# Designs tried in a protein design run: peptides against a protein of PDB entry 7BDX. Part 64

Target 1, 212 residues: chain A of PDB entry 7BDX
Amino acid sequence: EMGAAACTLLWGVSSSEEVVKAILGGDKALKFFSITGQTMESFVKSLDGDVQELDSDESQFVFALAGIVTNVAAIACGREFLVNSSRVLLDTILQLLGDLKPGQCTKLKVLMLMSLYNVSINLKGLKYISESPGFIPLLWWLLSDPDAEVCLHVLRLVQSVVLEPEVFSKSASEFRSSLPLQRILAMSKSRNPRLQTAAQELLEDLRTLEHN

## One batch from the design tools (peptide; aimed at target 1 T8 N71 A74, target 1 (a further copy) A76)

Design b2_p21_3_s3 (made by RFdiffusion4, then SolubleMPNN; from b2_p21_3 with E1S V7D L9W L18V S20A)
Fold by OpenDDE base, seed 5:
Structure b2_p21_3_s3 (fold): chain B 212 residues (1-212), chain C 212 residues (1-212), chain A 21 residues (1-21)
Amino acid sequence: as target 1 above (212 residues)
Amino acid sequence: as target 1 above (212 residues)
Amino acid sequence: SPLFSSDDWNDRPGLEPVFAS
């Protein structure tokens, strides 16, 4: 309970750039993010099937950790820190996103995807995650999720990759050959306006790349 | 481990007024400070004798909690919050300071005394803690500690009481009759310059009150 | 325009808080 409360407070205050700088300026940041990955991994390994106790202290704790990572990555110096000093955490996030089934741990998936998107704003971060083994198959695995927010943040990450020629050109063949076009087209017809817009914009970007 | 790391980070960033305001502006502050007192109490109850594992994760966790309380109380709105909304925590701190023997949990004592001093800057806070049962005997119990930092922060709290006529007048008889004058005089001759100065200043204030 | 007043936090004058690090 107390750990969850402390993490939740830290999550709340981490929405400030000054707080992110304060977190990173200390000698504890490296240790914190190292343990964060391990804690998230342990939580995912403790899950029995697809049942999530959403309101449990453990769930709240891990959500707060994922939220902190996201908020740190939202800041320029924070994402530079993660890419340079916390690559194991990025590897863990990618692994956990692969381990979680469609419909499983939706809130955690969304937070992790938000963190990866934020990391992808950094060119080194984008290069690092996109060069990870199985990255493109992972995107399609995640895009099979029934949750609209999961799919939304997958589409945003895909768009981040597509919009960087230096990165996209290296994986363009695999990307084009495996693209779940019908799934993305279905999302462009979603009743969820955010998902609809993200899918439509991605389809427009993909069309532009096919003509170039 | 992860809880201690999160608490340590929160402690570090709590040195900012903006972070304190952010903590208090959320809907989680009340719960956090409620659980904080319980956690500190559980820790103290778990201590076997006078042996403290200073570098344990549990110790670090509780130190961070006490540090957070101190830093919140260091800010005007934070001490007002504690006095209005977290009186049970103040009661817990006073209780724990009474439960801990001289030489036991020095670091925790110092942090708790710092928090009480900060609370005492608020007039309502000073009234509340000084009206607590056994407050004056507690001060002398704490002043028997062999640790210079414990004694320093006791002297500061005593000085805070002495400098408020509305509060000091109510307890002046008990204060004068129980005052460990020889102990304070010994501290005024301490090789620790901070303790020496604090004891000397308190003695000067007490002399002034005797002539008034 | 609305008028703002200073918050009275009921602080006693001349006392400096201590920070824990």
Scores: peptide ipSAE 0.331, ipTM 0.746, DockQ to the pose 0.214
OpenDDE base, seeds 1, 2, 3, 4: peptide ipSAE 0.317, 0.320, 0.299, 0.330; ipTM 0.740, 0.741, 0.741, 0.744

Design b2_p21_3_s4 (made by RFdiffusion4, then SolubleMPNN; from b2_p21_3 with E1M S6K V7D L9W S20A)
Fold by OpenDDE base, seed 3:
Structure b2_p21_3_s4 (fold): chain B 212 residues (1-212), chain C 212 residues (1-212), chain A 21 residues (1-21)
Amino acid sequence: as target 1 above (212 residues)
Amino acid sequence: as target 1 above (212 residues)
Amino acid sequence: MPLFSKDDWNDRPGLEPLFAS
């Protein structure tokens, strides 16, 4: 209970750039993010056994951790820190996104995807994530999620890759051959306006790349 | 481990006024401070049974909580919040200061005393604390501590009372009759310059009050 | 030449970060 409450408060205040700088300026940041990854992984591994209520203190704690990572990554120095000093956490997030089944832990998936998107704003971060083994298959796996918000954030991450020619060119062959075009087209017709727009924009970006 | 790490980060960033405002602006603040008091109390109650290592995760967690309270109380709006909305926490802190033996949990005592001192800057806070049952005996109990920092912060809290005639006048009879003058005089001769100064200043303040 | 402030964190232009609330 108390840990979740404290972590939730830290999450709330982490929306401030100054707070993110303060978090990172401490010699405790490295340890915190290391344990964060371990904690998130432990939680996800526990899901297959015990039906932990989504509203449990443990769930709220992990959501707050993922929220903190997202908010840290939302700041330029924060994402640079994560890319340089917390790569294991990024690897863990990628792993957990693969380990979670479609429809499972939607909120956590969204937060993790948001964090990866934010990290991908950093060119080094984008390179690191996109060069991770199984990254492209992971994107398509995540696009199979029934949740519109999960799919939306996957599309944003895909767009982040597509918008960087240096990165996209390395994976272009695999990307094109495995692209779930029908799924993206279906999303472009979604009643969810955010999902619809993201899918349309991505389709336009992809068409532009085929003509180059 | 993770809870202590998160709480320690929250403690670190709570030194910022903007962070304190953000903590208090959330609808979660009341719950957080309520649970904080309970958590601190539970920890202190556990000390009599199990020799919990001072460096344990639990200890660090509670130190961070006490640090957060101190930092919140260091800000004008924070102490006003504590005085108005978290009186149970203040009662708990007063209780815990009484429950802890001389030399026991020095760091926690210091943090709690710092929080009470900060609260006492608020006139309502000073009134509330000083009108608490056993407050004067508690001050003298705390002055028996062998630790110079504990004694220093007790003297600061005593000074805060003495400097407010409206408050001091209510307790003046009890205060004068029970004043550990020899102990304070001994502190005024301490090799610790901070303790020496605080004791000297308090003695001067007390002398001034006897002539009025 | 883009004036990279001292805060040249290798950010790609035109991408807005997302905050989690």
Scores: peptide ipSAE 0.375, ipTM 0.770, DockQ to the pose 0.213
OpenDDE base, seeds 1, 2, 4, 5: peptide ipSAE 0.330, 0.348, 0.342, 0.355; ipTM 0.750, 0.766, 0.751, 0.769

Design b2_p21_4 (made by RFdiffusion4)
Pose (drawn by RFdiffusion4):
Structure b2_p21_4 (pose): chain A 212 residues (1-212), chain B 210 residues (1-210), chain P 21 residues (1-21)
Amino acid sequence: as target 1 above (212 residues)
Amino acid sequence: EMGAAACTLLWGVSSSEEVVKAILGGDKALKFFSITGQTMESFVKSLDGDVQELDSDESQFVFALAGIVTNVAAIACGREFLVNSSRVLLDTILQLLGDLKPGQCTKLKVLMLMSLYNVSINLKGLKYISESPGFIPLLWWLLSDPDAEVCLHVLRLVQSVVLEPEVFSKSASEFRSSLPLQRILAMSKSRNPRLQTAAQELLEDLRTLE
Amino acid sequence: AIIEENLAKSEEIRTEATDAA
């Protein structure tokens, strides 16, 4: 209970750039981010499906961990530190997104997809994520999630890699072969404006790159 | 005059999340949200045989109080704090909406309805408001107000209550059937565009979940 | 802009988790 309370407080204060700089400056953050991935992996493996039932100081604990990783990656030196020091944590995040079934731990998936988008803002972070093993199959599969907030964060991540045609050129062929054009087109007609324009903007960039 | 000027200044700065977080600790020593409800209750009681005066120092004091409550509830930890600590203030807001006759204190009713909408974004806040005494009769009473802005914010609150699970097993199935569907339909053909669109949106949501 | 949204959403989930406790 005490461990989760401290992680939740750290999640709250980690929204500040001054606090994020202080976390990376203290010579204990490397251990914190290495054991964070182990705790997130342990939490996911412990779930035999079901849902989560807002596990008392268990789900709040991993949500605080993913929330901290997201708030750290939201700061320039935070996403820089993560791609240099905590590349194993990025591997764990990408692995746990594929390991989590659609509809299972939706809030954990959005926090994790938010952090991957933030790390992709760093040039090396974009290279590391896009060059990870089944990255493209993972993207199209996360789009098969019924939750609209998960689809929105997948489209934002796809738009981020698509916005760097150099990195996008390495993962050619499968971007045209396997892309769920129909699902992205359906998302460009959603009554939710943020999801609708995200898919509309991604479609504009996808059609423009195939011709230009 | 001095009290209202300081409250208006606080209403201006309360649009910042940093300021809202700073306000939530101050409620301990000086019961800011406890005495806010008393001041708002005292103001409405003082309008015995009369309606609003406006441009007054007293009118802009309670507007600033309701505006601050709204700006606090607009921040995630603000609406979280209100539903945990300031449930009495939420009771007072819901009570004063029913106590206020139609056409009386229109700007105060809109600000109050905005704060309830914001608190309803929090899961416990939604339960607390929807499970409050006389809540459905209050929605009907507020929709009989001639002012379009008040009707708009009632429809926005009703839409917030209609969306999300709320057990869904006839707990929310009866809430939808018990609404003034005729008045919502009349407001769907309204000449006020903002009101017409809110009633239209709410009607779509009522039909979607039927 | 998206970063700000992410920070706000992170805070939203934090408050929900705190309430669940």

Design b2_p21_4_s1 (made by RFdiffusion4, then SolubleMPNN; from b2_p21_4, 12 letters changed)
Fold by OpenDDE base, seed 3:
Structure b2_p21_4_s1 (fold): chain B 212 residues (1-212), chain C 212 residues (1-212), chain A 21 residues (1-21)
Amino acid sequence: as target 1 above (212 residues)
Amino acid sequence: as target 1 above (212 residues)
Amino acid sequence: SMIEENIKLTEEIGAEMVSAR
């Protein structure tokens, strides 16, 4: 209980840039983010066959960790830290997103996807995550999720790849050959306005790339 | 391990006034500080007969909690919060300081005493802690500690009482009758310059009160 | 080392903070 409460407070205050700087300026940051990946992985492994108690202390703790990572990644120095010093955590997030089934741990997936999206604001971060083995198949796996918020954040991450010519050119062949176009088209007709907009924008970006 | 790491980070960032305000501005603060007292009490109860592993995750976690309380109490709004909304935590700290033996959990005692000293900056806080049953005997019990830092922070807390006429007048008879004068005089000759100074100042303050 | 940020087409695709629930 206390661990979850402490981590939830840390998540709450991490919404400030100054707090993120303070976290990263300390000698404990490396250890914290090293253990973060391990803890998240342990949680996901424990889900095999169990109904996720969404309100459990364990779930709340992992949500807070993912929230902290997201907020750290929202800031330039935080992205630099993650890409330079915490690559193992990024690898873990990518792995966990692949290990989770469609509809499983939706809230956690959203937070992890948001963190990766924030990392993708850095060209170095975008390169790192997009060059991860199986990244393109992972995007399509995640896009099969029934949850609109999961799909939204996948589309945003896809857009980050598409909008960066140097990154997109490296994966363009695989991307085009595996693109779930009908799924994205279906999302562009979603009743969820955020998902609808994101899908439409991505379709426009993709059409622009076909003409160039 | 992860709980201790998270709480240690929270302690580190709580050194900022803005972070303390952020902690207290959230709806999680009451719950956090409620559980804090319980967690600290549980830790102290577990020490009965065991050699304290100072470097244990449990110890580090409790030190971080006490550090957070100290940093919250260092700020005006934090003192107001503790005195108005977390009195149970203050009661717990007073209890734990009484339950710990001389030389036991020195670092924790220092942090708890620092938090109480910070609370004593508020007249309301000083009144609350000084009116706690057994407060004067507790001060003398704590002053028997072999550790110079423990004794220093006890003397600082005693000074807070002595310097406030409204508070001191209520306990003056008990204070004078039980004052460990020889112990304080011995501290005024300490090789520790901070302890020496604090003891000398307190002796001067006490002499001033005897002439008024 | 200085890490360059990607130029995004819209402000809507900027970095996002998340609040604890």
Scores: peptide ipSAE 0.050, ipTM 0.811, DockQ to the pose 0.053
OpenDDE base, seeds 1, 2, 4, 5: peptide ipSAE 0.047, 0.046, 0.045, 0.050; ipTM 0.810, 0.808, 0.812, 0.808

Design b2_p21_4_s2 (made by RFdiffusion4, then SolubleMPNN; from b2_p21_4, 11 letters changed)
Fold by OpenDDE base, seed 3:
Structure b2_p21_4_s2 (fold): chain B 212 residues (1-212), chain C 212 residues (1-212), chain A 21 residues (1-21)
Amino acid sequence: as target 1 above (212 residues)
Amino acid sequence: as target 1 above (212 residues)
Amino acid sequence: SDIEENIKKTQEIGAEARSAR
């Protein structure tokens, strides 16, 4: 209980840039983010197909950790820190996103995807994530999720890759050969307006790249 | 491990007024501080005379909690919150300070005493603390500690009481009858300059009150 | 829930930030 409460407060206050700077300005940041990855991994391994109790202390704790990572990644210095000093955490997030089944831990997936998206604002972060082994298959695996918010955040991450020529050019062949076009087209007709818009924009971006 | 790390970061960032405001601006503050008191109480009860492993995760966690309370109490709105909405926590701190033996959990005592001192800057807080049952005996119990920092923070709290006529007048008889004058005089000769100064100032304040 | 509230407070960077790479 107390750990989850403390971590939840830390998550809430980490929405401030000054708090992120304070977290990173200490010698404890490295240790914290190292243990964060391990804790998230342990949680996902414990699920073993069981129904996630969303309100469990363990779930709340892991959500808060993922939220903290996201909020840190929202800040320029936080992205720099993650990309330079916490690559193991990024690798863990990518791994966990692959380990989770479609429909499993939806809220955690959303937070982890948001963190990766925020990291992708840094060109170094985008390069690191996109060069990860199995990254493109992972995107399509995640896009098979029935949850609209998961799919939305996948599409945002895909767009972040597609809009960077230096990154996209390296993976363009694999990307084009495996693109779940029918799935994205279906999302462009979604009743969820955010998902609909994101899918439409991505389809437009992809069409623009075919003509160039 | 992870709980202690998260709480330690929250402690570190809570030195900022903006972070304190962010903690208090949420609906989670009440729950957090309620559980804080319970957690601190559970820790002290678990000690049962055992040597505190200062570097244990549990110890670090409780230190961080006491540190957070101290930092919250350092801010005007934080004092108001503690005095109005977290009186149970203040009662717990007073209780725990009584339960701990001289020389036991020195660092925790210091943090708890610092929190009470910070609360005492608010007249409502000072009134609440000083009107607690057994408060004066508790001060003398704490002043028997062999640690100079514990004694220093006790003297600071005593000074906060003595310098407030509305508070001191209510307890003046009990205070004068039980005053460990020889102990305070010994502290005024301490090799610790902070303790020496605090004891000298308090002796001067007490002498001034005898003439009025 | 506490989770839902904090999710709403979690920082989402806008698409415009990608153009500043």
Scores: peptide ipSAE 0.163, ipTM 0.856, DockQ to the pose 0.056
OpenDDE base, seeds 1, 2, 4, 5: peptide ipSAE 0.151, 0.144, 0.160, 0.154; ipTM 0.855, 0.853, 0.856, 0.855; seed 2 fails the geometry check

Design b2_p21_4_s3 (made by RFdiffusion4, then SolubleMPNN; from b2_p21_4, 13 letters changed)
Fold by OpenDDE base, seed 5:
Structure b2_p21_4_s3 (fold): chain B 212 residues (1-212), chain C 212 residues (1-212), chain A 21 residues (1-21)
Amino acid sequence: as target 1 above (212 residues)
Amino acid sequence: as target 1 above (212 residues)
Amino acid sequence: SDIKENLEETERIGAEMRSAR
């Protein structure tokens, strides 16, 4: 309980750039983010079946950790830190996103995807994530999720790849050959307006790339 | 491990007034400080004998909690919050200071005493602490500690009481009748310059009160 | 815009987790 409460407070205050700088300016940041990955991995491995007890202290603790990573990645110095000094954490997040089944741990998936998206704001971060083994198959695996928020954040990450020529050119062949176009088209007709818009924008970006 | 790391980071960033305001501005502050007291109490109850494993994750976690309370109490709005909304935590800190033996849990004692001193900066906080049952005996119990830092922070808290006429007048009879004058005189001759100065200043303040 | 939205979204998710208790 206490750990979850402390971590939740740390998550809340990490929304400030000054707090992120303070976290990173200390000698403890490396250890914290190393243990964060291990803790998230341990939690995912402890999940029996598809139902997560969202209200558990453990769940709240892990969500707060993922939220902290997301908030750190929202800041330029935080992105630099993650890509330079916490690559194992990024690898862990990618692995955990692959280990989770469709519909499993929805909120954690969303937070992890948001963290990856924030890392992808920098070319160095986007390069690192996109060059990870199985990255393109992972995107399609995640896009099979029944949850609209998961799919939304996957589409945003896909868009980050598509919009960066240096990154997209390296994976363009695999991307084009495996693209779940029918799934994205279905999302463009979603009743969820955010998902609908994101899918439409991605389809427009893809059309532009086919004509170039 | 993860809880201790998160709590340690929260402690570090809580040195900022803006972070303290952010902690208190949330709906989670009450719960956090409630659980903090319980956690500190549980830790002290789990101590077998006089030797604390200072390097344990549990110890570091509890130290970080006490540090957070200290940092919150360093800010005016934090003191107001503690005295208005977290009195049970203050009562717990006073109780734990009484439960710990001389030489036991030195660092925790110092942090707890620092938090009480910070609360004592405002008259409402000082009134609340000083009107607690057994407060004067507790000060003398703590002043018997072999640790110079513990004694220093006790002397600072005693000075806060002595310097406030509204508070000192209520307990002056008990204070004068039980004052460990020889102990304070011994501290005024300490090789520790901070302890020496604090004891000398307190003796001067007490002399001034005897002549008035 | 997107960074700000993500920050707000992390807060929203945190609030939803609180309300579920």
Scores: peptide ipSAE 0.028, ipTM 0.801, DockQ to the pose 0.265
OpenDDE base, seeds 1, 2, 3, 4: peptide ipSAE 0.025, 0.010, 0.025, 0.025; ipTM 0.793, 0.776, 0.798, 0.791; seeds 2, 3 fail the geometry check

Design b2_p21_4_s4 (made by RFdiffusion4, then SolubleMPNN; from b2_p21_4, 11 letters changed)
Fold by OpenDDE base, seed 1:
Order: sequence, then structure tokens, then C-alpha cells
Structure b2_p21_4_s4 (fold): chain B 212 residues (1-212), chain C 212 residues (1-212), chain A 21 residues (1-21)
Amino acid sequence: as target 1 above (212 residues)
Amino acid sequence: as target 1 above (212 residues)
Amino acid sequence: SMIEENLRLTEEIGAEMVSAR
């Protein structure tokens, strides 16, 4: 309980750039983010058994951890820190996104996807994430999620890859051959306006790439 | 481990006034400070058995909690919050200072005493603390500690009481009758310059009060 | 400089912070 409360407060204050700088300027940041990955992994591995109540202290704790990572990645110095000093955490997030079943831990998936999107704003971060083994299959696996918000954040991450020619060129063949076009087209007709817009924009970007 | 790491980071960033305001502006502050008191109490109660290593994750966690309380109390709005909304925590800190033996958990004692001193800067806080049952006996109990830093922070708290006529007048009879004058005189000869100065200043303040 | 700040802002376009819920 106390750990979850403390971590939730830390998440709340991490919405400030100055607080993120203070977190990273301390000598405890590396340890914290290392343990963060381990804790998130332990939580996800525990889900195969007990239907942990979504409202458990453990769930709240892991949500707060993912929130902190997201907020750190929202800032340039935070992205630089993650890509340079916490690559294991990025690898863990990618792994956990693959380990979670469709519809499982939706809120956690959203936070993890937001963190990866934020990291992808940094070209070095985008290169690192996109060059991860199985990244393209992972994107399509995640697009099979029934949750519209998960799918939205996957589409945003896909768009980050597609809009960067230097990155996209390396994976273009695999990307085009495995693209779930019918699924994206279905999303462009969603009643969720954010999902609809994201899917339409991605389809426009993809059409532009076919003509070039 | 993760809880201690998160709490340590929260302690570090709580040195900022803006972070304290952010903590208090959230809807989770009351819960956090309530659980803080319970966690600190549980830790102190566990000490009667196992010599918990001073460097344990549990010890670090409780130190970080006490540090957060201290930093909150260092700010005007934080003092107001503690005195108005977290009186149980103040009562717990006073209780735990009484429960700890001389030389036991020195670092925790110092942080708790610093928090009480910071609260005492607020007249409402000073009134609340000084009117707590057994407060004067507690001060003298704490002055029996072999640690110079504990004694220093006790003397600072005593000085806060003595320098406030409205508060001191209520306890003046008990205070004068139980004053460990010989102990304070011994501290005025300490090799610790901060302790020496604090003891000398208190002795001067007390002499001034005897002549008035 | 204004240029450095503009560069910083452009690099952060699309970054999202999440409030603790």
C-alpha cells in the first residue's frame, strides 16, 4: 500500500519538466529505472494465474511506474537518458507488450505505448525501438487488441516509423508485406474520433509512400 | 526494494517548494500521509526484536518518509496542511520519539525532530505540539540521547517553545521544575559547535526569562 | 537562445505527459 501511494505521488509530480530533471539529476535514477523494469516484468508474469483485480495496489503501483516512464520520455533530456542509460527498460517494455494478451491490462498497454511513442520522438530512440527484433510483428499483434485506445497508440507509433524515411527504408519490405491494411481501414471507420483520425492519417501517409 | 527507491526519489524532489505544492494539490496527499504514520509506527514497533540493519530497504523507506514530512513542514502551506489535515501523523511522530530508546534509530529521530521543529514555525503548529500530553517530559527524555545531533534538534525545538511567550506561559511552571539544567550546561561545553551554540543560546534565553 | 528553445519545442512536438489518475 505505502509503495503504491508513494509511487502514485511520484507519478503525479513527474508531470513537471523540472521534477523530471530533478529525478534524473540524482544518483538514484539508474537504480530506480532498473528496478522499474523488473517490477513491471514480475507483475505481467504473475497475470497468467490470478485475475489480479485491476484496482489492486499492485496494479496501481505498476501503472504509476509506467506513468513515470511516460513522463520522463515526454522530455528531451528524459528521452536521452532512457535511450542511453535505460535500454533494458525499453527492451522490457517491448517484451511485455508482446507478452500481454489482447484485452489484457489495457491501461498498462496504453502507458507503455505512450512511453515508446515519446521515446520515438528522439531519432536515436526511434532507431533503437524500430531495430528491436520482432518490432513489426509486435505492432500488428498489438493492432489486434479489441481496445480502441490501445489501437490508437499503436497507430501513433506506426506513424512515427512511417514518417521517418531513414528508419522506414530499413523495414519497408517487411512492413509492406505484413501490413494489416484491412484492419487499419476498419479503424478509419471507427466511432472513436481519435482512432478514426489516426487511421486516416496513416492511410494517407502509406499511400504517399507507395507513389514514391 | 522498489518502494524504497520510489520513496527516496520522492524525498529528493520534495526539496522543491513547487513539488510540495504539487503533492498537496493532489487528491492523494491525505491517504499518503495517513499511511506514512502507520508505516513509521510499524517499523518502530518491529525494532524491539530483530536488529534491523540500518541499511535495510525498510530503514531507507522509513527515512525517506520522514524526510518527505520534514520537507513538507519546511513550507508554509505544508505546515498548514499538516496542522489542519494530518494531526494524527504529528501525534504519531511524538509517540514514536517517546518509544525509541536512547541511541536507537538516530537518523530517524533527527528527521522526526526536524519535522516537528519545522511545524513549530507555525504558531498553530507550535501550540498543537506543545499542548500534546507529555510533551515536556518527552523533550527531557530525548535530551538523554547520547547522540549530539539528536540533542541539537531537541534544543532547537525547546528554543522554539521558550521564545514564544504565549506558548511558554502555559507550561512555564512544569518547564522550570523539570528543566535538566546540568545536562544543558554540559552541552554548552560540547565539542560539537552547533550543539554548543544551541545550548548557549538556550541558556541565555532561559536566564532572560528568569529575570522577567 | 530563442533558436535553441524553438528547436527544443519542435523536438518535443507530440510528446504527451500523463497525469496520475
Scores: peptide ipSAE 0.084, ipTM 0.798, DockQ to the pose 0.051
OpenDDE base, seeds 2, 3, 4, 5: peptide ipSAE 0.020, 0.023, 0.022, 0.024; ipTM 0.784, 0.775, 0.786, 0.776

Design b2_p21_5 (made by RFdiffusion4)
Pose (drawn by RFdiffusion4):
Structure b2_p21_5 (pose): chain A 212 residues (1-212), chain B 210 residues (1-210), chain P 21 residues (1-21)
Amino acid sequence: as target 1 above (212 residues)
Amino acid sequence: EMGAAACTLLWGVSSSEEVVKAILGGDKALKFFSITGQTMESFVKSLDGDVQELDSDESQFVFALAGIVTNVAAIACGREFLVNSSRVLLDTILQLLGDLKPGQCTKLKVLMLMSLYNVSINLKGLKYISESPGFIPLLWWLLSDPDAEVCLHVLRLVQSVVLEPEVFSKSASEFRSSLPLQRILAMSKSRNPRLQTAAQELLEDLRTLE
Amino acid sequence: SAAAAANAAAGAEAAEAAAAA
């Protein structure tokens, strides 16, 4: 209970750039981010499906961990530190997104997809994520999730890699062969404006790159 | 005059999340949200055989109080703090909405309805408001107000209550059937565009979940 | 960013809920 309370406080204060700089400056953050991935992996493996039932100081603990990773990556030196020091944590995040079934731990998936988008803002972070093993199959599969907030963060991540045609050119062929054009087109007609324009903007960029 | 000027200044700065966080600790020593409800209750009681005066130092004091409550509830930890610590203030807001006759204190009713909408974004806040005494009769009473802005914010709150699970097993199935569907339909053909769209949106949501 | 703000808001809400508890 005490461990989760401290992680939740750290999640709250990690929204500040001054606090994020202080976390990376203290010579204990490397251990913190290594054991963070282990705890997130342990939490996901412990779930035999079901849902989560807002596990008392268990789910709040991992949510605080993913929340901290997301707030750290939201700061320029934070996403720089993560791609240099905590590449194993990025591997764990990408692995746990594929390991989590659609509709299972939706809040955890959005926090994780938010952190991947933030790390992709860093040039090396974009290279590391896009060059990870089944990255493209993972994207199109996360789009098959019924939750609209998960679909929105997948489209935002796809738009981020698509916005760097150099990195996008390495993962060619499968971007044209396997892309769920129908699902992205359905998302461009959603009554939710943020999801609708995210899919509309991604469709504009996808059609423009195939011709230009 | 001095009290209202300081409250208006606080209403201006309360649009910041950093300021809202700072306000939540101050409620301990000086019961800011406890005495806010008393001041709002005292103001409405003082309008015995009369309606609003406006441009007054007293009118802008309570407007600033309701505006501050709204700006606090607009921040996630603000609406979380209110539903945990300031449930009495939420009771007072819900009570004063019913106590205020139609056409009386229109600006105050809109600001109060905006704060309830914001608190309803929090899961416990939604339960607390929807399970409050006389809540459905209050929605009907507020929709009988001639002012379009008040009707719009009632429909926005009703839309917030209609969306999300709320157990869904006839707990929310009866809430939808018990609404003034005729008045919502009349407001869907309204000449006020903002009101017309809110009633239209709410009607779509009522039909979607039927 | 919007996503950072949303995460910050959720973190602050959780922290406040932990404090209330």

